# Ledger of designs, part 31: peptides against a protein of PDB entry 5OOQ

Target 1, 227 residues: chain A of PDB entry 5OOQ
Amino acid sequence: YREDVRQVVTHPANALSFLQPGRLVEISVNGKDNYGWGAVVDFAKRINKRNPSAVYTDHESYIVNVVVNTMYIDSPVNLLKPFNPTLPEGIRPAEEGEKSICAVIPITLDSIKSIGNLRLYMPKDIRASGQKETVGKSLREVNRRFPDGIPVLDPVKNMKIEDEDFLKLMKKIDVLNTKLSSNPLTNSMRLEELYGKYSRKHDLHEDMKQLKRKISESQAVIQLDDL

## One batch from the design tools (peptide; aimed at target 1 Q20 N117 R119 V142)

Design b2_p18_2 (made by RFdiffusion4)
Pose (drawn by RFdiffusion4):
Structure b2_p18_2 (pose): chain A 225 residues (1-48, 51-227), chain P 18 residues (1-18)
Amino acid sequence: YREDVRQVVTHPANALSFLQPGRLVEISVNGKDNYGWGAVVDFAKRINNPSAVYTDHESYIVNVVVNTMYIDSPVNLLKPFNPTLPEGIRPAEEGEKSICAVIPITLDSIKSIGNLRLYMPKDIRASGQKETVGKSLREVNRRFPDGIPVLDPVKNMKIEDEDFLKLMKKIDVLNTKLSSNPLTNSMRLEELYGKYSRKHDLHEDMKQLKRKISESQAVIQLDDL
Amino acid sequence: EYIELEPVEGTEDIPPVE
């Protein structure tokens, strides 16, 4: 349900109104590369010069400044409006140095929208400007070690559509349902949940393999035939 | 020079670090 709410928030109709320059966002492009918290510089509509149609979330491209780019990542390959990050551009690993950079992303690559925004120079492309902004991101990350506060979708973003409101209530219902479980006030919860979640991943992982073996035992494309 | 920003409800501005 939370992932369902995220798509409603990041949809251009609601998200674009709050994508002013300097807006803080948590970037997780394609659910794989997590760049941490960054600052939005600008955004523009995506124009595919083949005029291809795009999904609503991919219909727009946002340039964001990050402070967790891997230092030896080849940033010279980036095209201004191409959100497909070339192979080798990745977030710095846990032991590797980082460098401030600007990357393009689609809206689907935004994990959360912050209520804070930075002061940004007019030309981020100017010399040393992307570096200076990266310093500010380091400070915000210190004052807020647990995380940056998110925008409230209803109170701040004034999202009042009825279908969305029922979705928010569905979450509150499951939370109070979760808070009424006997294990909520337990010390072994982290231990038992992890022990179970590992067994569950295997079950789902084994089920994936279990089906592959059976379909391949028989002839391959007999069904296609 | 810095980009001029308009105030927004529920938003806080953060100045640059010295």

Design b2_p18_2_s1 (made by RFdiffusion4, then SolubleMPNN; from b2_p18_2, 5 letters changed)
Fold by OpenDDE base, seed 4:
Structure b2_p18_2_s1 (fold): chain B 227 residues (1-227), chain A 18 residues (1-18)
Amino acid sequence: as target 1 above (227 residues)
Amino acid sequence: EYIELEPVEGFELLKPVK
């Protein structure tokens, strides 16, 4: 059921409005490469210039650029292609005992494990020398301050996901969490129905979420200026 | 050092202490 929730949360109709610059996201690429918590730089709709007719799933239709501080030091980061989520061979997080560096990587929404309830102040030019390292230091500080983990956005309370089927799913999860120590079995049928609803309303919801994002960003900027 | 700002629309903002 956690995967079911993740699919709904990371759908463009829900996620994009919360992917402001500096938003903390937990990153898992291809379900194997865990980069931990990174910070959003920006996002863009995925466009394949070589194949303009390419159709992507909703979760693959956007590219999110994120700063991570867990990139393996010997990863061929120079081979990273902007807005290409297909990462070159050798791009991986550092393992235990290995040194890591900061990097900006392009990921899809499907690579977001969680969206954090925290947002970092981001430098205006992340590509400038030393800026990604500054963000990396900030990420370390956040992890230090939250040893029990970064707080995750509540899909209902914070993200205001009000879909009835989703709410029912959440209730079921709550019941199972209280009764079962074992991981609940995923219900693929319910997921398909939920995804279908979001897919059909994606365009309208995206517009609404983009508007909300702009409002949130403007408010955040105002608060920063008031300090 | 960072200062936590009041949450805006359900998230908390951390600003570096200058």
Scores: peptide ipSAE 0.042, ipTM 0.643, DockQ to the pose 0.249
OpenDDE base, seeds 1, 2, 3, 5: peptide ipSAE 0.035, 0.022, 0.024, 0.032; ipTM 0.606, 0.612, 0.590, 0.735; seed 3 fails the geometry check

Design b2_p18_2_s2 (made by RFdiffusion4, then SolubleMPNN; from b2_p18_2, 5 letters changed)
Fold by OpenDDE base, seed 2:
Structure b2_p18_2_s2 (fold): chain B 227 residues (1-227), chain A 18 residues (1-18)
Amino acid sequence: as target 1 above (227 residues)
Amino acid sequence: EYIEQEPVEGMELLPLVE
């Protein structure tokens, strides 16, 4: 059920409004490489320039750039490609005993394990020399200040996810936690319905964004003609 | 482009440490 909650929380319709610059997110790339808590730089809709007709899942349809302070020092970070969430071979978090460095990595929404209820004041230019390291220091300080863990956004109270099926899911989780029952009852059918609702919401949001862009572009063209 | 939203209750904005 935790994964089900994660899928709902990290859906674009819910997550994007909380991925402001400096937002803390817990990162697990492909469910394998745990980078710990990082800080959001920005995000953009995933575009395949080679195949503009490429269709991505909702959770893979956006690229989130995040600063992590747990990158293995000998990782080939210079091979990182902007807006490419398929990380080069060798890009991984440092293991115990290994040295780490700060890096900006592009991830998908699916690589977000949790969204924190904390934000950092981010530098204006994260690509400038030393800025990633400054963010990295801040991340360490945050972890120090919150030894019991960084507070996670409440899906209902904070994120305002009010879908009835989701609320039922949350109640079931609470009951299971109370009963210490490990039986993952796959509410697969309810999950599909829930995802369908969020997919529709996301489509509407994207339509609004496109409309805003069209308006902005039209205004820009008018301004250029007036110049 | 970021979506504007109301402040989240309990959200803390922390300065960068030097």
Scores: peptide ipSAE 0.211, ipTM 0.721, DockQ to the pose 0.247
OpenDDE base, seeds 1, 3, 4, 5: peptide ipSAE 0.028, 0.042, 0.193, 0.067; ipTM 0.653, 0.635, 0.707, 0.637; seeds 1, 4 fail the geometry check

Design b2_p18_2_s3 (made by RFdiffusion4, then SolubleMPNN; from b2_p18_2, 6 letters changed)
Fold by OpenDDE base, seed 3:
Structure b2_p18_2_s3 (fold): chain B 227 residues (1-227), chain A 18 residues (1-18)
Amino acid sequence: as target 1 above (227 residues)
Amino acid sequence: ELIELEPIEGFELLPLVE
C-alpha cells in the first residue's frame, strides 16, 4: 500500500507542481541506492533525441535534477550525463565510514520515495564552484533540525489529490495501519485505473509548460522583492 | 500558501501551509 501511494504521489499529474527549485525529496535509485534527502534543481520532460517516438512510462517520462550530499567521494561523477537518468556504474551513495561529496544527479520520478514539505532557497547557478557544497551544508542542517524526519507532503491536504479512488485507497490504508488484513490485489487494479485517468485527462506536456511558466513567474516575483 | 520562515544559516525554509 505504501508503494501504491508512492506511485500516485510521484505520478507527473501530482508531483510536478511540487518539484519547484529547492524542494526536498527523498531519493532511492533503482530501489537500491538510497541517497537520502536531496534538493530539486529543476525538471524536464524526457526526450529521446535518437528516437523521438520513444514512449516512456509516466514515472520515467520526466527527469528531475537533484542535489545530493551523500555521493560516494570516489564515484565517477564526471561520467554523469545531464538529463540521462541511467547512472554510470560506480555512481552510488557513500556507505558507513566512507566520505561523501555533493553532486547533481538526474533521476526519474520513480526514484522519489517522498516529497518533503520544505524547500531550500537555491543558488541561481548550482553548477558554479562551491554552490553544490552550500546546498549540501543546508541539507545537513535540515536533517539536524528534523531529527524525527523531514515532514512529508500530505497527499490530500497539501497536494490536493482529490481522486476518489485515491481517497478510498488512503482510507483503506488508514484502516489497514490499524488492520493489516486487506487484499493488495484490489488496490493494484485501482492504481492502474488512476494512471489511466491521469494519462487521458492531462496533457502532461502542456501541463509542464504551464507549470514552468508559473515557477518562472514566481521566481521573478521573489527576485523583485529581494531588490 | 507558502509561509516564509526566518532565514537560517545557509538556507531559507519555505513550508507549504494550508
Scores: peptide ipSAE 0.050, ipTM 0.645, DockQ to the pose 0.078
OpenDDE base, seeds 1, 2, 4, 5: peptide ipSAE 0.028, 0.027, 0.023, 0.029; ipTM 0.570, 0.635, 0.643, 0.632; seed 5 fails the geometry check

Design b2_p18_2_s4 (made by RFdiffusion4, then SolubleMPNN; from b2_p18_2, 10 letters changed)
Fold by OpenDDE base, seed 5:
Structure b2_p18_2_s4 (fold): chain B 227 residues (1-227), chain A 18 residues (1-18)
Amino acid sequence: as target 1 above (227 residues)
Amino acid sequence: DLIEQEPIEGFTELPLVK
């Protein structure tokens, strides 16, 4: 059920509006590399310039750039490619006893474990010397201030996910916390239907955004010609 | 394609540690 909630929360239709610069997110890459809590720099729709016809799943269709302070010090961070979520070999979090450094890594939405209800004031240029380290210090301070864990966004109260099927899922989870009765098969079928609804909503939103951008660009060109 | 959203009510903003 936790994974089911995560899939809904990290869907583009729900997550993108909460991935503002400085938003804290908990990061796990490929289900094995846990970087802990990082800070969002920005995000963009995933574009494969070499294969424009590439089809990505909803959870892999956006790239989120995040600052982490848990990168293994000897990781080949110079090999990181902007907006390429396929990380080079050797890019990993520091293990116990290893030294870590701050890095900006590109991840997919599927690599987000949780979205925090906290935002850092981010520097204007994260690539400038010392800026990543400043964010890293702030991340350490946040962890110090929240020893019981960074508060996670409430999907209903904070994220305003009001889909009836999702609400039913949340109610079931609440009931399961009190009663150990589950019907996994029924829940999986409902989740698939829910994802279908979110996918359609997201597609419409992106289409509207693209249209608005085209209109704005056309107006800007007209204004330049009138000079 | 960045989606700019208005500040979310109820979240806490924290300054960077200098």
Scores: peptide ipSAE 0.151, ipTM 0.691, DockQ to the pose 0.262
OpenDDE base, seeds 1, 2, 3, 4: peptide ipSAE 0.112, 0.021, 0.047, 0.062; ipTM 0.686, 0.588, 0.602, 0.696; seed 2 fails the geometry check

Design b2_p18_3 (made by RFdiffusion4)
Pose (drawn by RFdiffusion4):
Structure b2_p18_3 (pose): chain A 225 residues (1-48, 51-227), chain P 18 residues (1-18)
Amino acid sequence: YREDVRQVVTHPANALSFLQPGRLVEISVNGKDNYGWGAVVDFAKRINNPSAVYTDHESYIVNVVVNTMYIDSPVNLLKPFNPTLPEGIRPAEEGEKSICAVIPITLDSIKSIGNLRLYMPKDIRASGQKETVGKSLREVNRRFPDGIPVLDPVKNMKIEDEDFLKLMKKIDVLNTKLSSNPLTNSMRLEELYGKYSRKHDLHEDMKQLKRKISESQAVIQLDDL
Amino acid sequence: EEVIVYKTETLEEIEELE
């Protein structure tokens, strides 16, 4: 349900109105590379040129400044409007130095939209400007160690469509349902939940393998035939 | 250098800043 709300928030109709320069966003591109919190510089429509049609979330490209780029990552390969990050450009590992950079992303790569925004120079492409902004991101990350506050989708972003409101209520219902469980006020909750979640991942992982073995025991493309 | 952070929640606040 929360992932469903995220798509509603990041859709161009609602998200673009709040994508002013300097806006803070949490970037997680393709659900794999987590660059942390960054600052939006600008955005523009994606034009595929071959005029190919794009999905609503991929219809726009946003350039964001990050402060967690791996230091030896080859940033010279980036094209201004190509959000497919070349192989080797990755967030810095837990033990590796970081460098400020600008990357293009589609809207689907935004995990959350912040209520804070930075002062940014006119030309982020100018000398030392991307570096200076990276310093500001490091300070915001210090003042807010637990995380950057997120924009309220209803109160702040004024999203009032009825289907979305039912979705928000569906979450509140499940939360109060969760808060009424006997385990909520338990000390072993983190232990037991982790112990169970590991057994569950295996069950789902084993089920994936279990089906592969059976289909391959028989002839391969007999069904296609 | 000083760090300048704006806390904004509505479009009206942004229009006033512009």

Design b2_p18_3_s1 (made by RFdiffusion4, then SolubleMPNN; from b2_p18_3, 8 letters changed)
Fold by OpenDDE base, seed 2:
Structure b2_p18_3_s1 (fold): chain B 227 residues (1-227), chain A 18 residues (1-18)
Amino acid sequence: as target 1 above (227 residues)
Amino acid sequence: MEVRVYEITTLEELKKLE
C-alpha cells in the first residue's frame, strides 16, 4: 500500500505544486539507487526533441532537477545530460565507506520516494561553481538536526488529496497497520481509477512555473533552528 | 553554519508568499 500512496502523491497533479526550488525530496532512482534527501532545483515537462510524438507515462512526463550530496565521488558526472533522466552507467550513490560529492541530477517523478515539509533557501545560480556544495552542506545540516527523519507531507492534510478512493486506501492502510499485518494488499483497480481522474486534469506546468518564480523571490525564510 | 529554510505544507501557504 505504501507504493500505492507514493504513486498518487508523485502524480503530476499532486506533486508539481510542491516541487518548488529548494523543496526537499527523498530520491530513489529506478527503485535501487537511494540518494537520500535532495533539494529540488527546478522541473520541466519532458520533451523529446527527436521524437515529438513520444508519449510518456504521467510519472515520467516531467524531469525534476535535484541536488544530491550522496553522489559517489568517482561517478562520471561529466556524462550527465541535461533533462535526460536516463543516467549514464556508473552514476550512483556512494556506498558505506565511499566518499560522496554534490551533484545535480535529472530524475522523473517516479524517482521521488517522499516529499518533505521543508524547502531550502537556494542560491540563484545553483550551477555556478561551489553553489551545489553549499546546498550539500545545508542538506547535511538538515539531516543532522532531524535524526528521526525529515517530516514528510501528509497527503490529505497538506497536499489536500481528497479523492474518495484515495481516502479509502488510507483507511485500509491504517487498519492494516493496526493489525500489524505484513501481508501485501493492493487496491490496483481503485488506483487505476484515481490515475484516470488525475490524468484528465489540466496541465499544471505553466501555472507551477509561475508559482515557482514567485516563491523563489519570497523573503519568507525561517531558520532551521526554529523547526 | 546558518541554514535558512521555508516550511511550506499547503497550497494556501504558497499563495500567502506571493
Scores: peptide ipSAE 0.222, ipTM 0.800, DockQ to the pose 0.562
OpenDDE base, seeds 1, 3, 4, 5: peptide ipSAE 0.059, 0.061, 0.077, 0.175; ipTM 0.609, 0.610, 0.631, 0.782; seed 1 fails the geometry check

Design b2_p18_3_s2 (made by RFdiffusion4, then SolubleMPNN; from b2_p18_3, 10 letters changed)
Fold by OpenDDE base, seed 5:
Structure b2_p18_3_s2 (fold): chain B 227 residues (1-227), chain A 18 residues (1-18)
Amino acid sequence: as target 1 above (227 residues)
Amino acid sequence: MEVKIYNITSLEELEKLL
């Protein structure tokens, strides 16, 4: 269920409108490296300069730069390249008992586990000395204020995903959740088929994706009232 | 250090603040 919803939520047509600077997102890289909640810096369409003909899936077609405060202290963060989601060996979150540092990591949309209701006020230049640590302090403060967890955007109410295929997907997921106890493999194949139909429909609405992106980009400068 | 936290749940809410 959670993975099924995640696939739709993290699709570029839906997610990009909510990836403003400072937006809180929960990060899991390769399904194993859980960085917890981080803050969006920016995003861009993935471009492979070495292989311009490279075709990426929808979830791999954008790179999101995020500040995390859970990077293992001995990770080779100096090898991180902006807009390169292929992380160097040794880049990982700190385990229990290990020290962590703040880092900006490039991730794909597929590495977003959840999109939060909250947005931080971000420094103008996150790469300036001490700015990542400032965001790191803000992330710690958020976690302190929300001990029960950061509120997650509702896909229907908040993200306004009202597409008929999505609603059908959600209904099927509800049915699948009741049946998932029996055959995970069959359910996964059906989900992929449903998602494929959804994705194709939304790919035809590339104009909508571009519009949502433009909205997201224009919103980068918005000053909001404090909660 | 004062941490500014904003609650943005919709595009409409964001547009109203613009």
Scores: peptide ipSAE 0.100, ipTM 0.738, DockQ to the pose 0.593
OpenDDE base, seeds 1, 2, 3, 4: peptide ipSAE 0.048, 0.195, 0.072, 0.053; ipTM 0.649, 0.773, 0.622, 0.611; seed 2 fails the geometry check

Design b2_p18_3_s3 (made by RFdiffusion4, then SolubleMPNN; from b2_p18_3, 7 letters changed)
Fold by OpenDDE base, seed 2:
Structure b2_p18_3_s3 (fold): chain B 227 residues (1-227), chain A 18 residues (1-18)
Amino acid sequence: as target 1 above (227 residues)
Amino acid sequence: MEVIVYEITTLEELKKLE
């Protein structure tokens, strides 16, 4: 059921509005490569220039560029292709005892494990020398200040996901946590219906871009200690 | 090191910025 919630939260109709520059996201690539918490640089709708007729799933239809500070130092980061979420072999997070570096990686929405209720102030040019390392230091500091974990956006309270079927799903999860049984198959079918509803909504890309600009221009910046 | 963050932003707060 956690995966079901994740699917709804990371759907473009819900997630894109919260992928502003500096938004913290927890990253897991291919369900195995855990990079931990990274910071969103930007996102764009996925376009295949070689195959313009390519159709992607909703969760694979956008590319999110994120700064991570957990990239294995000997990863072939020079082989990374802009806006290509298919990462080269050897691109992986550092394991215990290995050194890590900061990197900007392109990921799909499907690689987002959770969306944090925090945003870093991002440099204007993150690709300039030393800028991603600055963000990396900030990420370390955030993790230090939140030893119990970075707060995650509440799907209902923060993201305002008010779909009745989703709310029912959340209630069922709560019931299961109290050792009461629900029908997983029924929940899965309802979730598919929810995805269908979201996929039929208008393309939010341009609207989200405008929103990101407005937010970035705002001066609602505070110190981390004020949170 | 001073870490500057944006305030915790709910969807309602985002809409106010629109």
Scores: peptide ipSAE 0.117, ipTM 0.668, DockQ to the pose 0.343
OpenDDE base, seeds 1, 3, 4, 5: peptide ipSAE 0.095, 0.056, 0.049, 0.044; ipTM 0.640, 0.674, 0.560, 0.622; seeds 1, 3, 4 fail the geometry check

Design b2_p18_3_s4 (made by RFdiffusion4, then SolubleMPNN; from b2_p18_3, 9 letters changed)
Fold by OpenDDE base, seed 2:
Structure b2_p18_3_s4 (fold): chain B 227 residues (1-227), chain A 18 residues (1-18)
Amino acid sequence: as target 1 above (227 residues)
Amino acid sequence: MEVRVYEITSLEELKKLE
C-alpha cells in the first residue's frame, strides 16, 4: 500500500505545489537507483519537440530537476541532457565505498519516493560553478541533523489530500500495519479512479503556470538549527 | 554550518517530526 500512497502523493495534482525550489525529495530512479534525498531546482511540463503528439502518463508528464549529492564520481554526468529523464548509461548513485559528487539530474514524478517537509534555501544560479556543491553540503547537514530520516510531508495534514477514497486507503494502511495483509488489486482499482478524478478536475497546464508565479515569491526562512 | 530552510508547516509541527 505504500506504493499506492506514493502514486497519489506524486500525482501532478498533488505533488507540483510542493516542488518549489529547494524542496527535499527522496529519489529513486526506475525503482533501482536510489539517490537519497535531493533538492528540487525546478520543474517543467514534459514536451517532446520531436513528437509533439506524444502522450505521457501523469507521473511522467513533468520533468523535475533535482540536485543530488550521491552521484557516482565517475558517472558520465557530461552526457546528461537537460530535461531528458532518460539518463545515460552509467549515471548512477555511488555505492558503498565509492566516492560521490553533486549533480543536477532530470527526473520524472514517478522517481520521487517521498516529498520532505523541508525546503532548502537555494542559490539563485544552481548551474554556476560550485553552487550545486553548496546544496550538497546542505543536504549532508540536513541528513546529519535527522539521523532517523528527513521528515516526510503528511499527505492529509500537510498536502491536504482530501479525497475520500484516499482517506479510506490511509485507514486501511493503518489497520494493515497490524494485520500484515494487503489486497493490492482492490486498492489499485481505486487508485485508477482517484487518478481519473484528479485528471478531470485539474488543468495541469494552468496549474503549472500558477505554480511558476508562486515559486518566485518570497517565503519565510528559518534556520535548521531552530528545529 | 548554517542551513536556511523554508517550511510549509509550523516550526512546532516540524519539531514533532524529529
Scores: peptide ipSAE 0.198, ipTM 0.718, DockQ to the pose 0.259
OpenDDE base, seeds 1, 3, 4, 5: peptide ipSAE 0.102, 0.186, 0.154, 0.129; ipTM 0.695, 0.727, 0.736, 0.730

Design b2_p18_4 (made by RFdiffusion4)
Pose (drawn by RFdiffusion4):
Structure b2_p18_4 (pose): chain A 225 residues (1-48, 51-227), chain P 18 residues (1-18)
Amino acid sequence: YREDVRQVVTHPANALSFLQPGRLVEISVNGKDNYGWGAVVDFAKRINNPSAVYTDHESYIVNVVVNTMYIDSPVNLLKPFNPTLPEGIRPAEEGEKSICAVIPITLDSIKSIGNLRLYMPKDIRASGQKETVGKSLREVNRRFPDGIPVLDPVKNMKIEDEDFLKLMKKIDVLNTKLSSNPLTNSMRLEELYGKYSRKHDLHEDMKQLKRKISESQAVIQLDDL
Amino acid sequence: SIKVYHLENGSYLYEDYS
């Protein structure tokens, strides 16, 4: 349900109104590369030029400044409006130095939208400007070690559509349902949940393999035939 | 209203709901 709410928030109709320059966003592109918290510089519509149609979330491209780019990542390959990050451009590992950079992303690559925004120079492309902004991101990350506060979708973003409101209530219902479980006030909860979640991943992982073996035991494309 | 915070490098941080 939370992932369902995220798509409603990041959809261009609601998200673009709050994508002013300097807006803080948490960037997780394609659910794999997590760049941490960054600052939005600008955004523009995606024009595929072959005029190909794009999905609503991919219909727009946002340039954001990050401070967790791997230092030896080849940033010279980036095209201004190509959100497909070339192979080798990745967030810095836990033991590797980081460098401030600007990357393009689609809206689907935004994990959360912050209520804070930075002061940004007019030309981020200017000399040393992307570096200076990266310093400010490092300070915001210090004052907020647990995380950056998110925008309230209803109170702040004034999202009042009825279908979305029922979705928010569905979450509150499951939370109070979760808070009424005997294990909520337990010390072994982290231990038992992890022990169970590992067993569950295997069950789902084993089920994936279990089906592959059976379909391949028989002839391959007999069904296609 | 928009709240303004001063940063160590002399720049600004804004708390903005708009």

Design b2_p18_4_s1 (made by RFdiffusion4, then SolubleMPNN; from b2_p18_4, 11 letters changed)
Fold by OpenDDE base, seed 3:
Structure b2_p18_4_s1 (fold): chain B 227 residues (1-227), chain A 18 residues (1-18)
Amino acid sequence: as target 1 above (227 residues)
Amino acid sequence: PVEVFDLENGGKLFLDTN
């Protein structure tokens, strides 16, 4: 269910309007490399210059540049290619006991685990010497100020996702979370049933999502031009 | 409404309370 919520939240139709510079996002690349909370620099529609007809999934159709402060110090950051979300081998977060550095990495929407309800004031030129480190210090301070975790955007209250099936899913998750404290097994079974129903409905509402996507894409373009 | 907090490093933090 968490993955289903994540899929909806990180869909371009919903996520792009909240990926302003400085937006905090929780980053997990390829489901294994957890960079923790980073800060959005910018985003752009993914374009393959060599193959303009390339079709990407919705969650892979945009590149988000993010500052992280958890990059392993010996990662080959010089091999990072702008607007290429396929990270070179060796690019990884620091493990326990390892030193970390700040880096700007390009990720897809699929690598966003959560969108925070916090934004940092970002330097004008993040590529300038020392600027990403400044952001890194800010990220550390934020983590210190929020020891119980950075507040996540509420999909309904904050993001205004009004899809009926999604709302039903969220209600069920809330019920399950409440019941998990009392009976974990019963809640797990109900969650699987709800996930199955939501997945099936997602296919039925594809047309509505496409329309929302077009609207969001248009808004994103406008925002990029106003920046 | 947006709440603004000063960071120790001179940065700013914005909390969207909407």
Scores: peptide ipSAE 0.243, ipTM 0.840, DockQ to the pose 0.476
OpenDDE base, seeds 1, 2, 4, 5: peptide ipSAE 0.031, 0.106, 0.105, 0.025; ipTM 0.671, 0.713, 0.716, 0.662

Design b2_p18_4_s2 (made by RFdiffusion4, then SolubleMPNN; from b2_p18_4, 9 letters changed)
Fold by OpenDDE base, seed 3:
Structure b2_p18_4_s2 (fold): chain B 227 residues (1-227), chain A 18 residues (1-18)
Amino acid sequence: as target 1 above (227 residues)
Amino acid sequence: MVEVIELENGGKLYIDTS
């Protein structure tokens, strides 16, 4: 269920309008490299200059540049290529006991675990010396101020996702969360069963992808015309 | 409504309270 929600939330049709400079996002690259909460610098449509006909999935069709303060200090950050979300080998978050540095990394929408309901004021030139470190200090302070976690945007209340199937999914998750607090084992089994039934009955992922593709295509055209 | 909080390092935090 969480992954299904994430897929909907991080779809371009829903996510892009909330990826303003300074937006806090929780970052997980390739499902293994957790950078924690970072701050959005900007985003751009992914264009392959060598192959203009390259087709990307919706979640890989945009590159989001984010400041993180958890980059391993000995990571080869000099090998980072602007607008290339394929990170060089060795680019990873610092593990426990390791020193970290601030870095700007290009990621895809698929690497966004959560979108926060917080935004940082971003320096005008994040590439200037010391600016990413300033953002890094701000991120540390935010984490300190929110020990229980940075608040996540509500997909319905904040993001205004009104898809009926999504709303049903969210209601089910809410019911399950309520029940998990009272009976974790029974609710987990029931969730798996409900999820299995729901996923089988509704190719919701494909239907939502198709609907959101149409919306995204329309919005992308509007954004291109406004530039 | 957006609440603005000043951070210790001189940065600003915007909290969407809507």
Scores: peptide ipSAE 0.269, ipTM 0.850, DockQ to the pose 0.470
OpenDDE base, seeds 1, 2, 4, 5: peptide ipSAE 0.262, 0.240, 0.166, 0.229; ipTM 0.849, 0.844, 0.741, 0.826

